# Peptides against a protein of PDB entry 2V3S, part 56

Target 1, 95 residues: chain A of PDB entry 2V3S
Amino acid sequence: PISLVLRLRNSKKELNDIRFEFTPGRDTAEGVSQELISAGLVDGRDLVIVAANLQKIVEEPQSNRSVTFKLASGVEGSDIPDDGKLIGFAQLSIS

## One batch from the design tools (peptide; made by RFdiffusion4, then SolubleMPNN)

Design b2_p19_5_s3 (from b2_p19_5, 5 letters changed)
Fold by OpenDDE base, seed 2:
Structure b2_p19_5_s3 (fold): chain B 95 residues (1-95), chain A 19 residues (1-19)
Amino acid sequence: as target 1 above (95 residues)
Amino acid sequence: AKQLLLTRHPDGSISVTEL
């Protein structure tokens, strides 16, 4: 399995590193993303973007070691989006 | 950053653990 880390801020704006595994041929990007949502770790509005970027990193894990992407849940927030600070952004990386 | 682990159990349930 591929060991991954999803870094993003929780509702209190605290940075969290979420470790999880992805097994190619068994798991799907959308399925694992839905599990993250069900666990309360990802906002439901971010299903599409998380799944898309998870698919990107697992299809070529040696080339795509890290991907940072804009969250739908952060667009209408009061905070100014910032990919460096992961405000309105999340990051997936190979652990 | 706070470290969390998502575990998928054989019965289909999931859990989150703080590391």
Scores: peptide ipSAE 0.807, ipTM 0.961, DockQ to the pose 0.967
Fold by OpenDDE base, seed 4:
Structure b2_p19_5_s3 (fold): chain B 95 residues (1-95), chain A 19 residues (1-19)
Amino acid sequence: as target 1 above (95 residues)
Amino acid sequence: AKQLLLTRHPDGSISVTEL
């Protein structure tokens, strides 16, 4: 399996590194993203963007070592989005 | 950053553990 880390801020704005595995041919990007949401680790509004970027990494993990993307849940928040601080952004990387 | 692990269990359940 591919070992991944999803770095993003929780509801308290604390940075978390979420480790999880992805097995090509068994797992789907959308399915794993749903599990992250079910676990309370990802906002349900971010299903599409998380799944899209997860798919991007797992299809070529050697080339796509890290991706940073804007969260839908962060757009309407009071904080100004910042990719460097991962405010309104998340980062997905190969462990 | 806090380190968390998402585990998918054979029975279909999932769990989150702080590392």
Scores: peptide ipSAE 0.807, ipTM 0.961, DockQ to the pose 0.969
Fold by OpenDDE base, seed 3:
Structure b2_p19_5_s3 (fold): chain B 95 residues (1-95), chain A 19 residues (1-19)
Amino acid sequence: as target 1 above (95 residues)
Amino acid sequence: AKQLLLTRHPDGSISVTEL
């Protein structure tokens, strides 16, 4: 399986590193994203963007070692989105 | 950063553990 880390801020704006595995041919990007949401680790509004970027990284994990993307849930917040600080952004990477 | 682990169990349930 592919070992991944999802880095994003929780509701208290604290940075979390979420480790999880993805097995090609068995798991789907949408399915794993739904599990992250069910666990309360990802906002349900971010299903589409998380699944899209998870698919991107698992397609070619050697080429796509890390992807940073804008969260739909972050747009409505009071903080100005910032990819460097992962405010309104999340990062998926190969561990 | 807080380190968390998502585990998927054979019965279909999931759990989160702080490392």
Scores: peptide ipSAE 0.807, ipTM 0.961, DockQ to the pose 0.922
Fold by OpenDDE base, seed 1:
Structure b2_p19_5_s3 (fold): chain B 95 residues (1-95), chain A 19 residues (1-19)
Amino acid sequence: as target 1 above (95 residues)
Amino acid sequence: AKQLLLTRHPDGSISVTEL
C-alpha cells in the first residue's frame, strides 16, 4: 500500500497530519475520501477536490510526491486563503 | 502539527488514533 499524509486544519484551525494508506486496485480515491469525511477529518464539501488530488498522487506516487489544493470549504471562511499556511488549502504527500 | 492515523478495519469500520 501507499502511505500518505493529508495535512489540513481542523475546525479549530489546528494543523493536523492525517496518515492513511491507499492500495491501488482495491481502494478508490472517492472511497477513501468518503472515509476521511465519515471520520470527521474532511469537510463533506471537499469530497470532489480531495478525491481528484488523491487520484493524482496515487497514479504516479514517485513523481507526484506532494500536491496542494484549494478546499471548497475554505472559500466561505473568514480567513483569507493561503496555500503556504494551509488556510483554505490542504496538502497530500507521500509518507 | 498533531499526528493522526486513520485505520480501516477488516469489518469495515474506521478509527482515528492520535500518535
Scores: peptide ipSAE 0.807, ipTM 0.961, DockQ to the pose 0.970

Design b2_p19_5_s4 (from b2_p19_5, 7 letters changed)
Fold by OpenDDE base, seed 1:
Structure b2_p19_5_s4 (fold): chain B 95 residues (1-95), chain A 19 residues (1-19)
Amino acid sequence: as target 1 above (95 residues)
Amino acid sequence: ARQLRLTRHADGSISVEEL
């Protein structure tokens, strides 16, 4: 399996590194994203964007070592989105 | 950053562990 880390801020704006595995041919990007949501680790509004970027990174893990993307849940927040601080953004990387 | 691990169990359940 591919070992991944999803870095994003929780509802208290605390930065979390979430480790999880993805097995190509068994797991789907959407399925794993739904599990992250079910676990309360990802906002349900971010299903599409998380799944899309998870798919991207697992397609070529050696070339796509890290992807940073804008969260739908962060767009209407009070804080200004910032990819460097991961405000309204998340980062997915190969562990 | 706070370190967490998502575990998917054989019975289909999921759990989160703080490392």
Scores: peptide ipSAE 0.796, ipTM 0.959, DockQ to the pose 0.945
Fold by OpenDDE base, seed 4:
Structure b2_p19_5_s4 (fold): chain B 95 residues (1-95), chain A 19 residues (1-19)
Amino acid sequence: as target 1 above (95 residues)
Amino acid sequence: ARQLRLTRHADGSISVEEL
């Protein structure tokens, strides 16, 4: 399996590093993303963007070691989105 | 950063633990 880390801020604006595995051919990006949502780790509004970027990283994990993407849940938040600080952004990386 | 792990169990359930 591919060992991944999803880094994003929780409701208290604290960074969380969420480790999880992805097995190509058995797991789907959409399925794992839904599990992250079901576990309360990802906002449901971010299903599409998380799944898209998870698919991107697992299809070429040797090349796509890290992907940072804008969260739908962060667009209308009070904080100005900032990919460097992961405000309104999340990051997927190969562990 | 706070370290968490998502585990998917054989019975299909999922759990989260803090590392």
Scores: peptide ipSAE 0.796, ipTM 0.959, DockQ to the pose 0.929
Fold by OpenDDE base, seed 3:
Structure b2_p19_5_s4 (fold): chain B 95 residues (1-95), chain A 19 residues (1-19)
Amino acid sequence: as target 1 above (95 residues)
Amino acid sequence: ARQLRLTRHADGSISVEEL
């Protein structure tokens, strides 16, 4: 399986590194994203963007070692989005 | 950063633990 880390801020705006595995041919990007949401680790509004970027990284892990993307849930927040500080952004990377 | 692990179990359940 592919070992991944999803880094994003929780409701208290604290950074969390979430380790999880993805097995090509058995797992789907949308399915794993739904599990992350069910576990309370990802906002439900971010299903589409997380699944899209998870698909991107697992289709070619050697070329796509890390992806940073804007969260839908971060748009409505009071803080100004910042990809460098992962405010309104998340980062998915190969462990 | 807080370190967490998502585990998928044989019965289909999922769990999260802090490392």
Scores: peptide ipSAE 0.796, ipTM 0.959, DockQ to the pose 0.914
Fold by OpenDDE base, seed 2:
Formats: sequence, C-alpha cells, structure tokens
Structure b2_p19_5_s4 (fold): chain B 95 residues (1-95), chain A 19 residues (1-19)
Amino acid sequence: as target 1 above (95 residues)
Amino acid sequence: ARQLRLTRHADGSISVEEL
C-alpha cells in the first residue's frame, strides 16, 4: 500500500497530520475520502477536492510526492486562505 | 502538528488513533 499523510487544520485551527494507506486496485480515491469524512477528519464539503487530489497523488506517487489544494470548506471562513500556512488549504504527501 | 492515524479494519469499521 501507499502510505500517505494528509495535513490540514482542525476546527481549532491546529494542524493535523493524518496518516493513512491507499492500495491501488482495491481502494478508490472517493472511497478513502469518504472514510476520512466519516472519521470526522475531513469536512464533507471537501469530498470532491480531496478525492481529486488523492487520485492525482496515487496514480503517480513518485512524480506527485506532494499536492496542496484549496478546500471548499475554507472559502467561507473568516481567515484569508493561505496555501503556505494551510489556511483553507490541505496538503497530501507520500509518507 | 497533531499526529493521527486512520485504520480500516477487516469488519469494515474505521478507527482513528493519536500517535
């Protein structure tokens, strides 16, 4: 399996590094994203963007070692989105 | 950063642990 880390801020704006595995041919990007949502680790509004970027990283993990993407859940927040600080953004990376 | 692990179990359940 591919070992991944999803880095994003929780409701208290604290960074979480979420380790999880992805097995190509068994797992789907959408399925794993739904598990992250079910676990309360990802906002349900971010299903599409998380799944899209998870798909990108797992299809070529050697080329796409890290991807940073804007969260839908961060758009309406009071804080200005910032990819460097992962405010309104999340990052997926190969562990 | 807070370190968490998502685990998927054979019975279909999922769990999260803090590392």
Scores: peptide ipSAE 0.796, ipTM 0.958, DockQ to the pose 0.933

Design b2_p19_6_s1 (from b2_p19_6, 9 letters changed)
Fold by OpenDDE base, seed 4:
Structure b2_p19_6_s1 (fold): chain B 95 residues (1-95), chain A 19 residues (1-19)
Amino acid sequence: as target 1 above (95 residues)
Amino acid sequence: SAAREARRARLRALGAALN
């Protein structure tokens, strides 16, 4: 399995590393993204962007070690999006 | 599957703790 880390701010604006495994051929990017949403770790509005970037990293984990992407939920937030601070952005990386 | 259910349970617990 592929060991991944999702770096994302919680509702208290605290940055957390969420670790999970992904098994190609058994798991799907959309399915695992839905698990993250069901757990309250990802906003439901971010299903598409999280799944797309998860797919990108798991298809070639040796080449795509890290991806940072803009969240749909962050655009309408009170804070101005900032990829450097991961405000309105999230990051997926290989553990 | 058992593996998927285990991951889901772990993530749910983590979500409850982090939020």
Scores: peptide ipSAE 0.811, ipTM 0.966, DockQ to the pose 0.937
Fold by OpenDDE base, seed 3:
Structure b2_p19_6_s1 (fold): chain B 95 residues (1-95), chain A 19 residues (1-19)
Amino acid sequence: as target 1 above (95 residues)
Amino acid sequence: SAAREARRARLRALGAALN
């Protein structure tokens, strides 16, 4: 399996690393993204962007070691999005 | 599957702790 880390801020604006495994051929990017949403770790509005970037990193994990992407849930928030601080952004990386 | 259910349970517990 591929060991991944999803780095993003919780509702208290604290940065956290969420570790999980992905097994190609058994798991799907959309399915695992839905698990993250069901757990309350990802906003439901971010299903599409998380699944797209998860698919990108797992299809070529040796080349795509890290991907940072803008969250739909962060656009209309009170904080100004900032990819460097992961405000309104999340990051997926190979552990 | 068992592996998927285990992951979901772990992530759910983590979500409860982080939020």
Scores: peptide ipSAE 0.812, ipTM 0.966, DockQ to the pose 0.922
Fold by OpenDDE base, seed 2:
Structure b2_p19_6_s1 (fold): chain B 95 residues (1-95), chain A 19 residues (1-19)
Amino acid sequence: as target 1 above (95 residues)
Amino acid sequence: SAAREARRARLRALGAALN
């Protein structure tokens, strides 16, 4: 399996690393993204972007060691999005 | 599957802890 880390801020704006495994052929990017949402770790509005980037990293994990992407849930927030600080952005990486 | 169920349970626990 591929060991991944999703780094994003919680509701208290604290940055956290969420570790999970992805097994190609068994798991789907959409399915695992839905698990993250069901767990309350990802906002439901971010399903599309998380799934798209998860798919990107798992299809070529050796090349795509890290991907940072803008969250749909972050644009309507009070804080100005900042990819460097992962405000309104999340990051997926190979652990 | 058992693996999926285990991951879901772990993630739920983590979500409860982080939020």
Scores: peptide ipSAE 0.811, ipTM 0.966, DockQ to the pose 0.900
Fold by OpenDDE base, seed 1:
Structure b2_p19_6_s1 (fold): chain B 95 residues (1-95), chain A 19 residues (1-19)
Amino acid sequence: as target 1 above (95 residues)
Amino acid sequence: SAAREARRARLRALGAALN
């Protein structure tokens, strides 16, 4: 399996690393994204963007060691989106 | 699957702890 880390801020704006494994051929990007949402770790509005970027990193984990992407849930937030601070952005990386 | 169920359970626990 591929060991991944999802770095993003919780509802308290605290940055956290969420570790999980992904097994190609058994797991799907959308399915695992749904698990993250069901756990309250990802906003439901971010299903599409999380799944798309999860798919990107797992299809070429050796070349795509990290991907940072804009969250739909962060667009209308109180803070201005900032990919460097992961405000309105999340990051997936290979552990 | 057992692996998926275990992951879901772990993530739920983590979500409860982080939020």
Scores: peptide ipSAE 0.812, ipTM 0.967, DockQ to the pose 0.915

Design b2_p19_6_s2 (from b2_p19_6, 10 letters changed)
Fold by OpenDDE base, seed 3:
Structure b2_p19_6_s2 (fold): chain B 95 residues (1-95), chain A 19 residues (1-19)
Amino acid sequence: as target 1 above (95 residues)
Amino acid sequence: SAARERRRERLKELGKKLN
């Protein structure tokens, strides 16, 4: 399995690392993204972007060691998005 | 699968702690 870390801010704006495994051929990017949403770790509005980037990293984990992407849920928030501070952005990386 | 269920439960518990 591929060991991954999702780094993003919670509702209190605290940065957290969420660790999980992905098994190619058994798991799907959309399915695992839905698990993250069901757990309350990812906003439901971010299903598409999280799944797309999860798919990207697991299809070529040797080449795509880290991906940072803009969250749909962060665009209309009170804080201006900033990829360096992961405000309105999240990051997936290989553990 | 069993592995999927274990992951779901772990993430669920983590969600309770982080929110």
Scores: peptide ipSAE 0.733, ipTM 0.953, DockQ to the pose 0.904
Fold by OpenDDE base, seed 1:
Structure b2_p19_6_s2 (fold): chain B 95 residues (1-95), chain A 19 residues (1-19)
Amino acid sequence: as target 1 above (95 residues)
Amino acid sequence: SAARERRRERLKELGKKLN
């Protein structure tokens, strides 16, 4: 399995690393993304973007060691999105 | 699968801690 870390801010705006495994051929990007949403770790509005980037990193984990992407849930918030601070952004990386 | 369920449960517990 591929060991991944999803780094993003919780409802208290605290940055957290969420570790999980992904097994190609058994898991799907959308399925695992839905698990993250069901757990309350990812906003439901971010299903599409999380799944897309999860798919990107697991298809070529040796080349795509880290991907940072803009969250749909962060765009309309009061805080200005910032990829460096992961405000309105999340990051997936290979553990 | 069992592996998927274990992951889901672990993530659920983590969600409770982080939120």
Scores: peptide ipSAE 0.761, ipTM 0.958, DockQ to the pose 0.924
Fold by OpenDDE base, seed 5:
Structure b2_p19_6_s2 (fold): chain B 95 residues (1-95), chain A 19 residues (1-19)
Amino acid sequence: as target 1 above (95 residues)
Amino acid sequence: SAARERRRERLKELGKKLN
């Protein structure tokens, strides 16, 4: 399995690393993304973007060691989106 | 699958702690 870390800010705006495994051929990007949402770790509005980027990283984990992407849920937040600070952005990386 | 169920349970616990 591929060991991944989803780094994003929680409801308290604290950066958290969420570690999970992805098994190609068994798991799907959309399915795992839905699990993250169901667990309250990802905003439901971010299903599409999380799934797309999860797919990107798992399709070529050797070359895509890290992907940072803009969250739909962060666009209308009080803070200006910033990929460097992961404000309105999340990051998936290979652990 | 059992693996997905285990992951869901783990993530659920993490979600409770992080939010």
Scores: peptide ipSAE 0.302, ipTM 0.808, DockQ to the pose 0.924
Fold by OpenDDE base, seed 4:
Structure b2_p19_6_s2 (fold): chain B 95 residues (1-95), chain A 19 residues (1-19)
Amino acid sequence: as target 1 above (95 residues)
Amino acid sequence: SAARERRRERLKELGKKLN
């Protein structure tokens, strides 16, 4: 399996690393993204973008060691999006 | 899948802790 880390801020704006495994051929990007949402770790509005980037990283984990992407849930927030600080952004990386 | 169920349960508990 591929060991991944999803780094993003919770509702308290605290940065957290969420570790999970992904098994190609068994898991799907959308399925695992839905698990993250069901757990309350990802906003439901971010299903599309999380799934897309999860698919990107697992299809070529050696080439895509890290991907940072804008969250739909962060666009209309009070804080100005900042990919360096992961404000309105999340990051997926290979553990 | 047992593996999927274990992951879901682990993530659920983590969600409770982080939120």
Scores: peptide ipSAE 0.753, ipTM 0.957, DockQ to the pose 0.899

Design b2_p19_6_s3 (from b2_p19_6, 7 letters changed)
Fold by OpenDDE base, seed 2:
Structure b2_p19_6_s3 (fold): chain B 95 residues (1-95), chain A 19 residues (1-19)
Amino acid sequence: as target 1 above (95 residues)
Amino acid sequence: SAAREARREALRKKGEELN
């Protein structure tokens, strides 16, 4: 399996690293993203973007070692989105 | 599936531990 880390800020605006595995052929990007949402770790509004970027990283993990993407849930937040600080952004990386 | 449920539970626990 591919060992991944999802880094994103929680409701307290603290950075969390969520480690999980992805097994190609068994798991799907959308399925795992839904599980992240069900676990309360990802906002449901971010299903599409998380799934898209998860797919990107797992299809070529050798090339896509890290992907940072804008969260739909972060657009209407009080803080200005910032990919460097992961404000309104999340990051997936290969562990 | 059981596997999916197991991962959801594991992820939930991880989230709570990190929060």
Scores: peptide ipSAE 0.272, ipTM 0.792, DockQ to the pose 0.581
Fold by OpenDDE base, seed 5:
Structure b2_p19_6_s3 (fold): chain B 95 residues (1-95), chain A 19 residues (1-19)
Amino acid sequence: as target 1 above (95 residues)
Amino acid sequence: SAAREARREALRKKGEELN
């Protein structure tokens, strides 16, 4: 399996690393993204963008070791999005 | 599968901890 880390801020604006595994041929990017949403770790509005970037990293894990992407849930917040601070952004990386 | 169920449970626990 591929060991991954999702880095993003919770509702308290605290940055956290969430570790999980992905097995090609068994798991799907959309399915695992739905698990993250069901756990309350990802906003439901971010299904599309999380699934797209998860698919990108697992299709070529040795070349796509880290991807940072803008969250749909972040654009509606009061804080100005900032990829460097992961405000309105999340990051997926290979562990 | 057992692996998928284990991941779901682990993520649930993390969600409760982080929120």
Scores: peptide ipSAE 0.786, ipTM 0.962, DockQ to the pose 0.925
Fold by OpenDDE base, seed 1:
Structure b2_p19_6_s3 (fold): chain B 95 residues (1-95), chain A 19 residues (1-19)
Amino acid sequence: as target 1 above (95 residues)
Amino acid sequence: SAAREARREALRKKGEELN
């Protein structure tokens, strides 16, 4: 399996690393994204973008060691989105 | 599957911890 880390801020704006595994051929990007949402770790509005980037990183994990992407849930937030601070952005990386 | 269930449970616990 591929060991991944999802780095993103919680509702308290605290940055956290969420570790999980992904097995190609068994898991799907959308399915695992739904698990993240069900756990309250990802906003439901971010299903599409998380799934898309999860698919990107697992299809070529040796080349795509890290991907940072803009969250739909962060667009209308009070804070200005910032990929460097992961405000309104999340990051997936290979552990 | 057992692996998927284990992941879901682990994520749930993390969610409870972080929220």
Scores: peptide ipSAE 0.791, ipTM 0.962, DockQ to the pose 0.924
Fold by OpenDDE base, seed 3:
Structure b2_p19_6_s3 (fold): chain B 95 residues (1-95), chain A 19 residues (1-19)
Amino acid sequence: as target 1 above (95 residues)
Amino acid sequence: SAAREARREALRKKGEELN
């Protein structure tokens, strides 16, 4: 399996690293993304963007070691989105 | 599968700790 880390800010704006595994041929990007949402780790509005980027990283893990993407849930937040600080952005990385 | 169940449980535990 592929060991991944999802880094994003929680409701208190604190950065957290969520570690999980992905098994190609058994798991799907959308399915795992839904599990992350069900666990309360990802906002439901971010299903599409998380699934798309999870698919990107698992299809070519040797080339795509890390992907940073804008969250739909962060667009209308009180803070201005910033990919460097992961404000309104999340990051998926190969562990 | 066993692997999926393990991940779901692990994520649930993480969610409870972080929220």
Scores: peptide ipSAE 0.361, ipTM 0.837, DockQ to the pose 0.847

Design b2_p19_6_s4 (from b2_p19_6, 12 letters changed)
Fold by OpenDDE base, seed 5:
Structure b2_p19_6_s4 (fold): chain B 95 residues (1-95), chain A 19 residues (1-19)
Amino acid sequence: as target 1 above (95 residues)
Amino acid sequence: SPAREERARRLKELGKKLN
């Protein structure tokens, strides 16, 4: 399996690392993303973008060690999105 | 799905604060 870390801010704006495994052929990017949402770790509005980037990283984990992407949920927030601070952005990386 | 529910639980438990 592929060991991944999802880094993003929680409701208290605290940065967290969420560790999980992805098994090609068993898991799907959309399925795992839905599980992240169901666990309250990802905003439901971010299903599409999280799934897309998860798919990107798992299709070629040797080449894509890290991906940072803008969250749909962050656009409407009070804080200005900032990829460096992961405000309105999240990051997926290979452990 | 029980399997998905278990993963969801573990996902939340495995999360760690960086700050």
Scores: peptide ipSAE 0.330, ipTM 0.819, DockQ to the pose 0.326
Fold by OpenDDE base, seed 3:
Structure b2_p19_6_s4 (fold): chain B 95 residues (1-95), chain A 19 residues (1-19)
Amino acid sequence: as target 1 above (95 residues)
Amino acid sequence: SPAREERARRLKELGKKLN
């Protein structure tokens, strides 16, 4: 399996690392993204962007070691999006 | 789904606070 880390700020704006495994042929990017949402770790509005970037990293994990992407849930928030601080952004990386 | 519920619990437990 592919060992991944999702770095994302929680509702208290605290950075968390969420570690999980992805098994090609068993898991799907959309399915795992839905599980992250169900666990309360990802906002439901971010299903599409999380799934797209999860698919990107698992299809070529040797080439795509890290991806940082803008969250739909962060665009309209009170804080100005900042990819360096992961405000309104999340990061997926190979563990 | 019991399987998804267990996976969700594990996902939350594997979270690490950085701050």
Scores: peptide ipSAE 0.334, ipTM 0.820, DockQ to the pose 0.269
Fold by OpenDDE base, seed 2:
Structure b2_p19_6_s4 (fold): chain B 95 residues (1-95), chain A 19 residues (1-19)
Amino acid sequence: as target 1 above (95 residues)
Amino acid sequence: SPAREERARRLKELGKKLN
């Protein structure tokens, strides 16, 4: 399996690392993303972007060691999106 | 499904606070 870390801010705007495994052929990017949403770790509005980037990293984990992406849920928040601070952005990386 | 729910629970429990 591929060991991944999802880094994103929680409701208190605190950065959290969520560690999980992805097994190609068993797991799907959308399925795992839905589980992240169901667990309250990801906003439901971010299903598409999380799934897309999860797919990207797992299809070529050696080339895509880290991907940072803009969250739909963060666009109209009070804070200006900032990929460096992961404000309105999340990051997936190979553990 | 129960399997998904258990996986999701584990995902949340594995979260590590950085701040």
Scores: peptide ipSAE 0.342, ipTM 0.823, DockQ to the pose 0.321
Fold by OpenDDE base, seed 4:
Structure b2_p19_6_s4 (fold): chain B 95 residues (1-95), chain A 19 residues (1-19)
Amino acid sequence: as target 1 above (95 residues)
Amino acid sequence: SPAREERARRLKELGKKLN
């Protein structure tokens, strides 16, 4: 399995790392993204972007060691999105 | 499914604050 870390800010705007495994052939990007949403770790509005980037990183984990992407939920927030600070952005990386 | 629910629970518990 591929060991991944999802880094994003929680409802208190605190950075959190969520570690999980992805098994190609068993898991799907959309399925795991749904699990992240169900766990309350990802906003439901971010299903599409999280799934897309999860798919990107797991299809070539050796090349895509880290991906940072804009959250749909972040656009509607009061804070200006900032990829460096992961405000309105999340990051997936290989552990 | 129960398996998915269990993984979801684990995902949340594996979360770690950086601050």
Scores: peptide ipSAE 0.339, ipTM 0.821, DockQ to the pose 0.321

